# Designs tried in a protein design run: peptides against a protein of PDB entry 8YR4. Part 268

Target 1, 309 residues: chain A of PDB entry 8YR4
Amino acid sequence: PRGSPALQLVVLICLGLMGLERALNVLVPIFYRNIVNLLTEKAPWNSLAWTVTSYVFLKFLQGGGTGSTGFVSNLRTFLWIRVQQFTSRRVELLIFSHLHELSLRWHLGRRTGEVLRIADRGTSSVTGLLSYLVFNVIPTLADIIIGIIYFSMFFNAWFGLIVFLCMSLYLTLTIVVTEWRTKFRRAMNTQENATRARAVDSLLNFETVKYYNAESYEVERYREAIIKYQGLEWKSSASLVLLNQTQNLVIGLGLLAGSLLCAYFVTEQKLQVGDYVLFGTYIIQLYMPLNWFGTYYRMIQTNFIDMEN

## One batch from the design tools (peptide; made by RFdiffusion4, then SolubleMPNN)

Design b2_p30_2_s3 (from b2_p30_2, 20 letters changed)
Fold by OpenDDE base, seed 5:
Structure b2_p30_2_s3 (fold): chain B 309 residues (1-309), chain A 30 residues (1-30)
Amino acid sequence: as target 1 above (309 residues)
Amino acid sequence: EKKKRLEEFKKELQEELAELDEKRRERELE
């Protein structure tokens, strides 16, 4: 944000908190491994109690791995509200100034409420897109890269390769299936807007409908529009289930391959029991934000389409 | 009078539709 040094400082603090979240995503599994190893070795209570207390504190800072429930994430989200409001207002003023530069013919052809709705849609789409890119997409990609590096350095290179192949396949399938399902979502949204417009037009003309005793005819037309909408909604929802199931299958195969390899190396005494627990915990932590990635990518794509209209 | 009430009703209906669209966008973000 050019012009407010206070908002620039808040952005820097938010970036620092994002870096801290990435460090916590590595440290939490490490501390959990250490607890399992200390329990296996029957270590003294003082060392165990300190490690458990440290783990619980780090887990409180990290949260549940959805990236929204941890103390650090909540603090970041809270601080970002003012930056988002500044960006939103700037985009809104740019759209509003552009609308004033448009031809009189464009303004005469549209109702004032429709123009405001376009401005609000444009502003929400741009600010939402920026927030999702900066706080969800980029951090998720960073966590994947950090995970590949961590497993390649502290485990065998085979673990880094499994994570790389699993995450690359997951991201590729997520993009391809999301692009495919976007056609169904566009058709659904178009039919929903048409169904809503018919309901509004019928209600706005209720005196005319009542005068002609056309209530049954308007209800039947609305029912036909709802049935057509529900047919498109089913395709959209079924395509989402297919996406989620495909994602779950890819992660399940990656978890299976890596867990079997961990178990094999533990049986050969090359890894400890704690390292098996670390791998499983870390892969689940990588999966949690990725499950939302399909939703974010879809939202990004929808917002881009809404900006082109 | 009836025309004015109809215009007020049209305005309220447009506001309620806008709130429903906003609540839907919020639910698509959750």
Scores: peptide ipSAE 0.020, ipTM 0.558, DockQ to the pose 0.129; fails the geometry check
Fold by OpenDDE base, seed 1:
Structure b2_p30_2_s3 (fold): chain B 309 residues (1-309), chain A 30 residues (1-30)
Amino acid sequence: as target 1 above (309 residues)
Amino acid sequence: EKKKRLEEFKKELQEELAELDEKRRERELE
């Protein structure tokens, strides 16, 4: 944000909070490991209670359950509202100034509501993309790299390799399958727009439809258009389920391979029981942001398709 | 009169269609 030192400070604080989230993503599994090891060793209650309390506090700061946001993430999101509003307003004013510079012929050919809708879609797309890159893509890639380094140094090179292969395959398949799905989504959106245009034209010409008693014919044509749309919607939805299932399978295979290897090393007394739990917890923790990655990538593609039209 | 009512109805229908599009976009973002 150029021109506001206060907003620059807020951005620096948000970057610091993102660094803290990365540290929490390593510390939470470590503390959970330590709890399991202390329980296995039948450690004194005072040490166990302190470690459990510290873990719960760190888990509160991190968050990380289905639908639970951590305190640090919520604080970051709250502070970022002002930065997002500043960026949104700047993009909106740039689009608005550009629209005023456009030729009178462009304005005469378009309805005012269509122009506003293009401006709003453009603003939302740019601001959404920037927020997504900064808060989801970059942090998730950083967590993967940190995870590979951690497992390679503190466990064995084999664990780092499993995480690397699993996450690389996950990201690659997510991109490839999402690009494949975009074709079905474009076809669905095109058929939706055509179905809607037909409904609008029929309703705008309702006097003519009534004059010819063509109401039943227009309803049947609309029904056929809906059936065609639903066939494309089913392909889009089924392709989404396929993406999610493919992602789940890749993570499941990585979890299986790493968990079996960890269990083997625990039986050989090279690792502790807590290290087995750490590996499983850490892989599941990496999966949660990656699942959102697929959703936001879909959102970005939708917004790009909406900007091309 | 009928022509004016038809133009008002066309305007209301366009506004309602725009609101339905906005609500659909909101649901696709959630």
Scores: peptide ipSAE 0.020, ipTM 0.499, DockQ to the pose 0.118
Fold by OpenDDE base, seed 4:
Structure b2_p30_2_s3 (fold): chain B 309 residues (1-309), chain A 30 residues (1-30)
Amino acid sequence: as target 1 above (309 residues)
Amino acid sequence: EKKKRLEEFKKELQEELAELDEKRRERELE
């Protein structure tokens, strides 16, 4: 935002808060590890109470591990409202200015409501895309990279490799299955529009349908269109379930392999009991935002398609 | 008169369908 030093400061604060969220995503599992170790060692109550209080405070700042519901995330989202509004207004004014430069023939061929809808879609697509990239996609990828580095340095190279393979496979399958699913969604949306158009045409021609007593015929044609739509909807919904199950299986296998390896190293006294709990907690924490990655990827793809039209 | 009422009804029906399309798009974003 070149025109407002106040908004530039807000952007810098939001970037600082994003960095703090990444630090919290590492610290929260570490403090939870420390609690488990202190409990195992039967440490003095004062040390335990301080560590628990610190953990709960850090967990309040982080939230549910998704980075979407924590105090820091909420504060970031709140501060970002003004930046988003500034960006939206700039995009909207740019689109509006461009619409005024378009030929009178272009405006006469379109209804004013359609022009406004194009402007609103264009503004929403650009601002939504930027928000999803900056606040959801980039932070999630950063958390994965930080996680791989952390496990590689502080545990063993094998843990870093398991997390790397698990997350790489998860992301790859998420992209591939989402792209495959997009074909079914497009077919569903096309058939939905065709089914609606048929219903509209039947209702618009209601007098003609009534004159020919063709009501039963139009109802049957509409029923056939609904059945065809539902067959495509089922493929779209079933493909989503397949995506979610594939994602769950990959995370489950990664969690199993890493948990067994961690348990083995704890039995060999190379790791503490708290390290086992840390690994499980950290993997689950990485999984929570990744569950939405397929939705974000689809939103990004939809926004790109809506910008090309 | 009947033709004007039919055109108004067609317009209202198109507006309701457009709102239903928008609400479905909002639900597809959720």
Scores: peptide ipSAE 0.019, ipTM 0.537, DockQ to the pose 0.179; fails the geometry check
Fold by OpenDDE base, seed 3:
Structure b2_p30_2_s3 (fold): chain B 309 residues (1-309), chain A 30 residues (1-30)
Amino acid sequence: as target 1 above (309 residues)
Amino acid sequence: EKKKRLEEFKKELQEELAELDEKRRERELE
């Protein structure tokens, strides 16, 4: 941020914490592998206790698994609040100044509440988009790249290829199905707004409706609008289930192929039992943020649509 | 009086609609 060295330092600390999260995503599976290997070898209690304590500490820093945010992520989010507030305020002031530069005819054609709503939506959309890109999209792509490199170097080129193909297929299908689904969501949102506007208009004109005894007619028109909305909502929800199931199938196939290959290499004594557990744990960790990628991509698209309006 | 009550009702309805949009946004993040 220009003008505050304190906020620049906070940004640098947040970037450092993001780097630490990437390191934790590699280290946590490695330590879990080491625990399994030490248990298999019946290693001395002192070595096992130290490794378990270190793993639990790293897992506390990382978080994850049960939807719990890690300490590092929480600290990053906390520190970022001031940066987000600064950015939001700057965008809001830019929008507000631009609105004041607009012609009197534009202002006379708009309701004051609509102008404020445009300003709030514009600010929220820009700030939200930036936050999703910096904290979700970029880190997820970095974790995938790190994962491919790790499996290619420490296992076999075949593992790196499986991870690459699974992640590439997952991302591609997520984008394609989300773009397809966006049509249903746009239609649903348009019909929701139309249904809402009709309900508001009918209620605002309740005296006229009552005067003409048209209450039953307005209720039936509202019912038809709700049925039309629910038909579009069902398509949107069904398309989401299809996305989630497609994602789950890609994950399942990747996990199956890689787990079978790990099991084979363990039987050939090229890998240890802990390496099988590492692969499964690491793959699940890579897929956790990817499950949200469809939501992030949708949020990005929504924010772009809200910026164009 | 009736116009004032109608404006108050319109305001309450807009607030309830905004809360529904927020709850929908929260559910879309889940």
Scores: peptide ipSAE 0.019, ipTM 0.572, DockQ to the pose 0.124

Design b2_p30_2_s4 (from b2_p30_2, 17 letters changed)
Fold by OpenDDE base, seed 2:
Structure b2_p30_2_s4 (fold): chain B 309 residues (1-309), chain A 30 residues (1-30)
Amino acid sequence: as target 1 above (309 residues)
Amino acid sequence: SEKERLEKFKKELEEQLKELEERREKEEEE
């Protein structure tokens, strides 16, 4: 944010909190491992109680495990509201100024409410995109890299390779299948807009439709448009299920390969029982932000397609 | 009457337009 030192300080604090979230994402699985190892070794109650209390406190700061947002993430989101509002107002004023510079013919041809709705959609889309890139995409990529480094250094290099291959394949398939889905979504939105335009035109020309007794013809044309829309909606929804299932299979295969390798190394006394639990917990923790990635990438594409129309 | 059928069709189109707008507003809020 250029021009406000207070907002620059808030951005720096938010970046510091994002760094703390990355540290918590490593520490929480480690403390959970340590609890399982201490339970297995029948360690003294004082050591166990301290480790459990520390784990619960770190888990409160992190959140994430049950879909709950952690204290650090909530504090970041709260502080970011002012930065988001500043960015939104700046984008709104830029769009409004640009629209106001557009020809009087464009303003006369569009209802003022439709222009405002396009401006609001445009602003929401850009601010949502920016917030998503900064708070979901970049942190998720950082967590994957930290995870690969952690497993390569503290486990066998084979674990780092499994995580790398699993996450690379997941990201590649997510991009490829989402680009393929974009075609169906564009066709759906185009058909929705065409169906809406026909309904509006039929309502505006209602007297003409009545004069020619063309009501049955307009109903049939509207029904055909709805059926065509629903056929495209079904393809969009089915392509989403296919994406989610493909993602689930990739994560499932990575979890299977890594869990079998962990179990083998525990049997060979190279790893402890807690390390098996750590691996499973850490992979699931890496998956959760990636699942949100697929959802928000779709939201971004919706908003972009809604800006193009 | 043909007028009542027309008013019913107009109302059904207005309700469907409103549902499409409410869906679009929900998709904009989400």
Scores: peptide ipSAE 0.026, ipTM 0.411, DockQ to the pose 0.468
Fold by OpenDDE base, seed 3:
Structure b2_p30_2_s4 (fold): chain B 309 residues (1-309), chain A 30 residues (1-30)
Amino acid sequence: as target 1 above (309 residues)
Amino acid sequence: SEKERLEKFKKELEEQLKELEERREKEEEE
């Protein structure tokens, strides 16, 4: 951010915290592996207690797979609020300045409420898109690359290949299926706006509807609009379930292939029992941000659609 | 009678509009 050295320092701290999150994403599975190996070897209590305490502390910093945000992520989000507010206000002021430079005829032709809604949607869309790219998309891609490197170096090239193929297929299918479902979401949003506009128009023209005794006609017209909306909503929701199931299947196949390969290498005494648990934990941990990636890609597309309208 | 039917219709439209907004907010959070 230009003009505030304090906000620049906050951005640097947030980038440092993002680097720490990447380190935690590697360390947490390693410490969990070490606990399982120490339990298998019946290691002395002092070594086990230290490793468990360290794991729980790292897991508190990282956050859990059950939707609990980690301390580092919460601290980053908290510090970023001021940067987001500064960026939002700057974009809002630029949009308003541009709107004031537009011809009086454009202002007279559009309802003031639509202009304000476009300004608010535009500001939210740009600020949201930038935050999702910086805090979710880039970190997720970094975690995948780190995961591929880690498995290739410490397990075998075959594990790195399984993770690469699984994550590449997951991302590709997420993009392709999300682009396909965007047609249904656009149609749904257009029909929602049309249904809302009819409801508002019927409410504003209430006296005229009453005068002509046209209440039953407006109710039936609104009912038809709702039925049409619900038919599009069902297609949108069904396409989301199909996306989630496709994603779950890809991760399940990757987890199956890698878990079978880990089990095989453990039977050959090339890997320890803890390495089997590490692989499963790490794959599930990579999946969590990727599941959000589908939501973020949808938000990005929705925000682009809302900026085009 | 007609005024009461109209007030009932207005309430039903406001309730359906609110349900559509709540569903939209939920789909934007998911």
Scores: peptide ipSAE 0.021, ipTM 0.487, DockQ to the pose 0.584
Fold by OpenDDE base, seed 4:
Structure b2_p30_2_s4 (fold): chain B 309 residues (1-309), chain A 30 residues (1-30)
Amino acid sequence: as target 1 above (309 residues)
Amino acid sequence: SEKERLEKFKKELEEQLKELEERREKEEEE
């Protein structure tokens, strides 16, 4: 935001909070490990109570998963509202000024309401996309990279490899299945528009339909269009379930392989019991934002498909 | 908003279709 030093400071604070979220994603599992190890060693209550209190405080800052609902994430989201509003307003004013320059040709075309709605969708989509890329996609990729580095350095290269393979396969399948699903969504949206157009045409020609007693024929045509739409909607919804199950299976297999390997290394006294709990906790924390990644990638693709129509 | 507007429009159309079916059933009973 070039015009407001206050908004530039807010952006820097939000970037600092994003860095803090990444640190919390590493620290929270480490402190949880330390609690389990201290409990196993029957450590003094004072040391245990301090570590538990510190963990709960860090967990409050982090929230659920990778900090999506934590205090730091909520504070970041709250501060970002002003930046988003400034960016949205700037994009809206740029589109509005460009529409005013085009106004002589555009006003002659009578579709003022449609282009205003396209402008509102376009501004919301661009500002939402930028906010999503900066606050969800980039942080999630950073957390995965940090996780791979952490497990490779502090556990064993095999743990880093399992996390790398699991997350790479998860991301690849998410992209591939989502791209495959986009075809069903485009077909669904096209059929929805066709069904709506038929309904509007039947309503506009209602006097003609009534004059020819063709009401039953228009109803039956509308029913056929709905059935065809529902068949495409089912394919879109079923493809989403397939995506979610595929994602869950990949994470489950990664968790299984890594948990078995952790259990083996604990049995060989190369790792502590807390390290087993750390691995499971950390993998579950990495999973939470990845599920959101699939949801927002779908939202982005929806907005792009809705802009192509 | 558009999905809600389409769902509202579908509901209004389904209500109008029901009213048209009920009128036709009455006109076939007369």
Scores: peptide ipSAE 0.016, ipTM 0.408, DockQ to the pose 0.034
Fold by OpenDDE base, seed 5:
Structure b2_p30_2_s4 (fold): chain B 309 residues (1-309), chain A 30 residues (1-30)
Amino acid sequence: as target 1 above (309 residues)
Amino acid sequence: SEKERLEKFKKELEEQLKELEERREKEEEE
């Protein structure tokens, strides 16, 4: 944001917190490995207690559930609210200025409420899109790269290759299946808008509907529109389940291949038992932001579709 | 009876519009 040094400082702090999240994503599995190794070696209680306490503290900072955001992520999200509000307001004012430059025919042909709703959707969409790209997509790609580097340097090069192939296939299938489902989302949104328009027209023409006793006819037309919408909604939702299952299958195959390879190297005494636990924990940890990537890419596409309409 | 039927129909349409908006807001928040 040009013009407020305070918001620039907040952006820098948020970028620093993003870097800290990346460091935590590497450190948490390492500390968990160290606990498993110390337990296996029957290490003294003082070393174990210190390592466990440090791990729990790092895990509190990181979080790690689909619903449990860590302290660092929550602090980042909290600080970003002001930046998002500033960006949203700027986009809103740009869209509003552009709407005023549009032809009188567009203003007369679209009800002011639909125009405002398109503007609000457009602003929320662009601001949300930008925030999701910067805070979810870029960090996820960074975590994948860091993961490949980490496994290539500290494990055998085969682990780095498995992670690379798994993540490349996951991203490729996510893009391809999401592009394929976009047509169902477009059709659903078009039918939703048509259903909403019919409901609004029935409400606005309420006196006319009353005069002609056409209530049953309007209810039946609305029911037909809802049934048609639900048929398109089902296709959209089913395509999402197919995406999630495809993603889960790719991660499952990568986890299987890497876990078998790790178990093999542990049996050959080339790796410790803690390294097996580290690999499984780290792959699951990489999957969490990737699952969010699929939701963000959907939001991105929905937002672009809503801007095209 | 017709006025009550129309008010009931209006209320059902407003409730369905609200559910469609809440679903859309949830799909925009998710």
Scores: peptide ipSAE 0.020, ipTM 0.434, DockQ to the pose 0.610

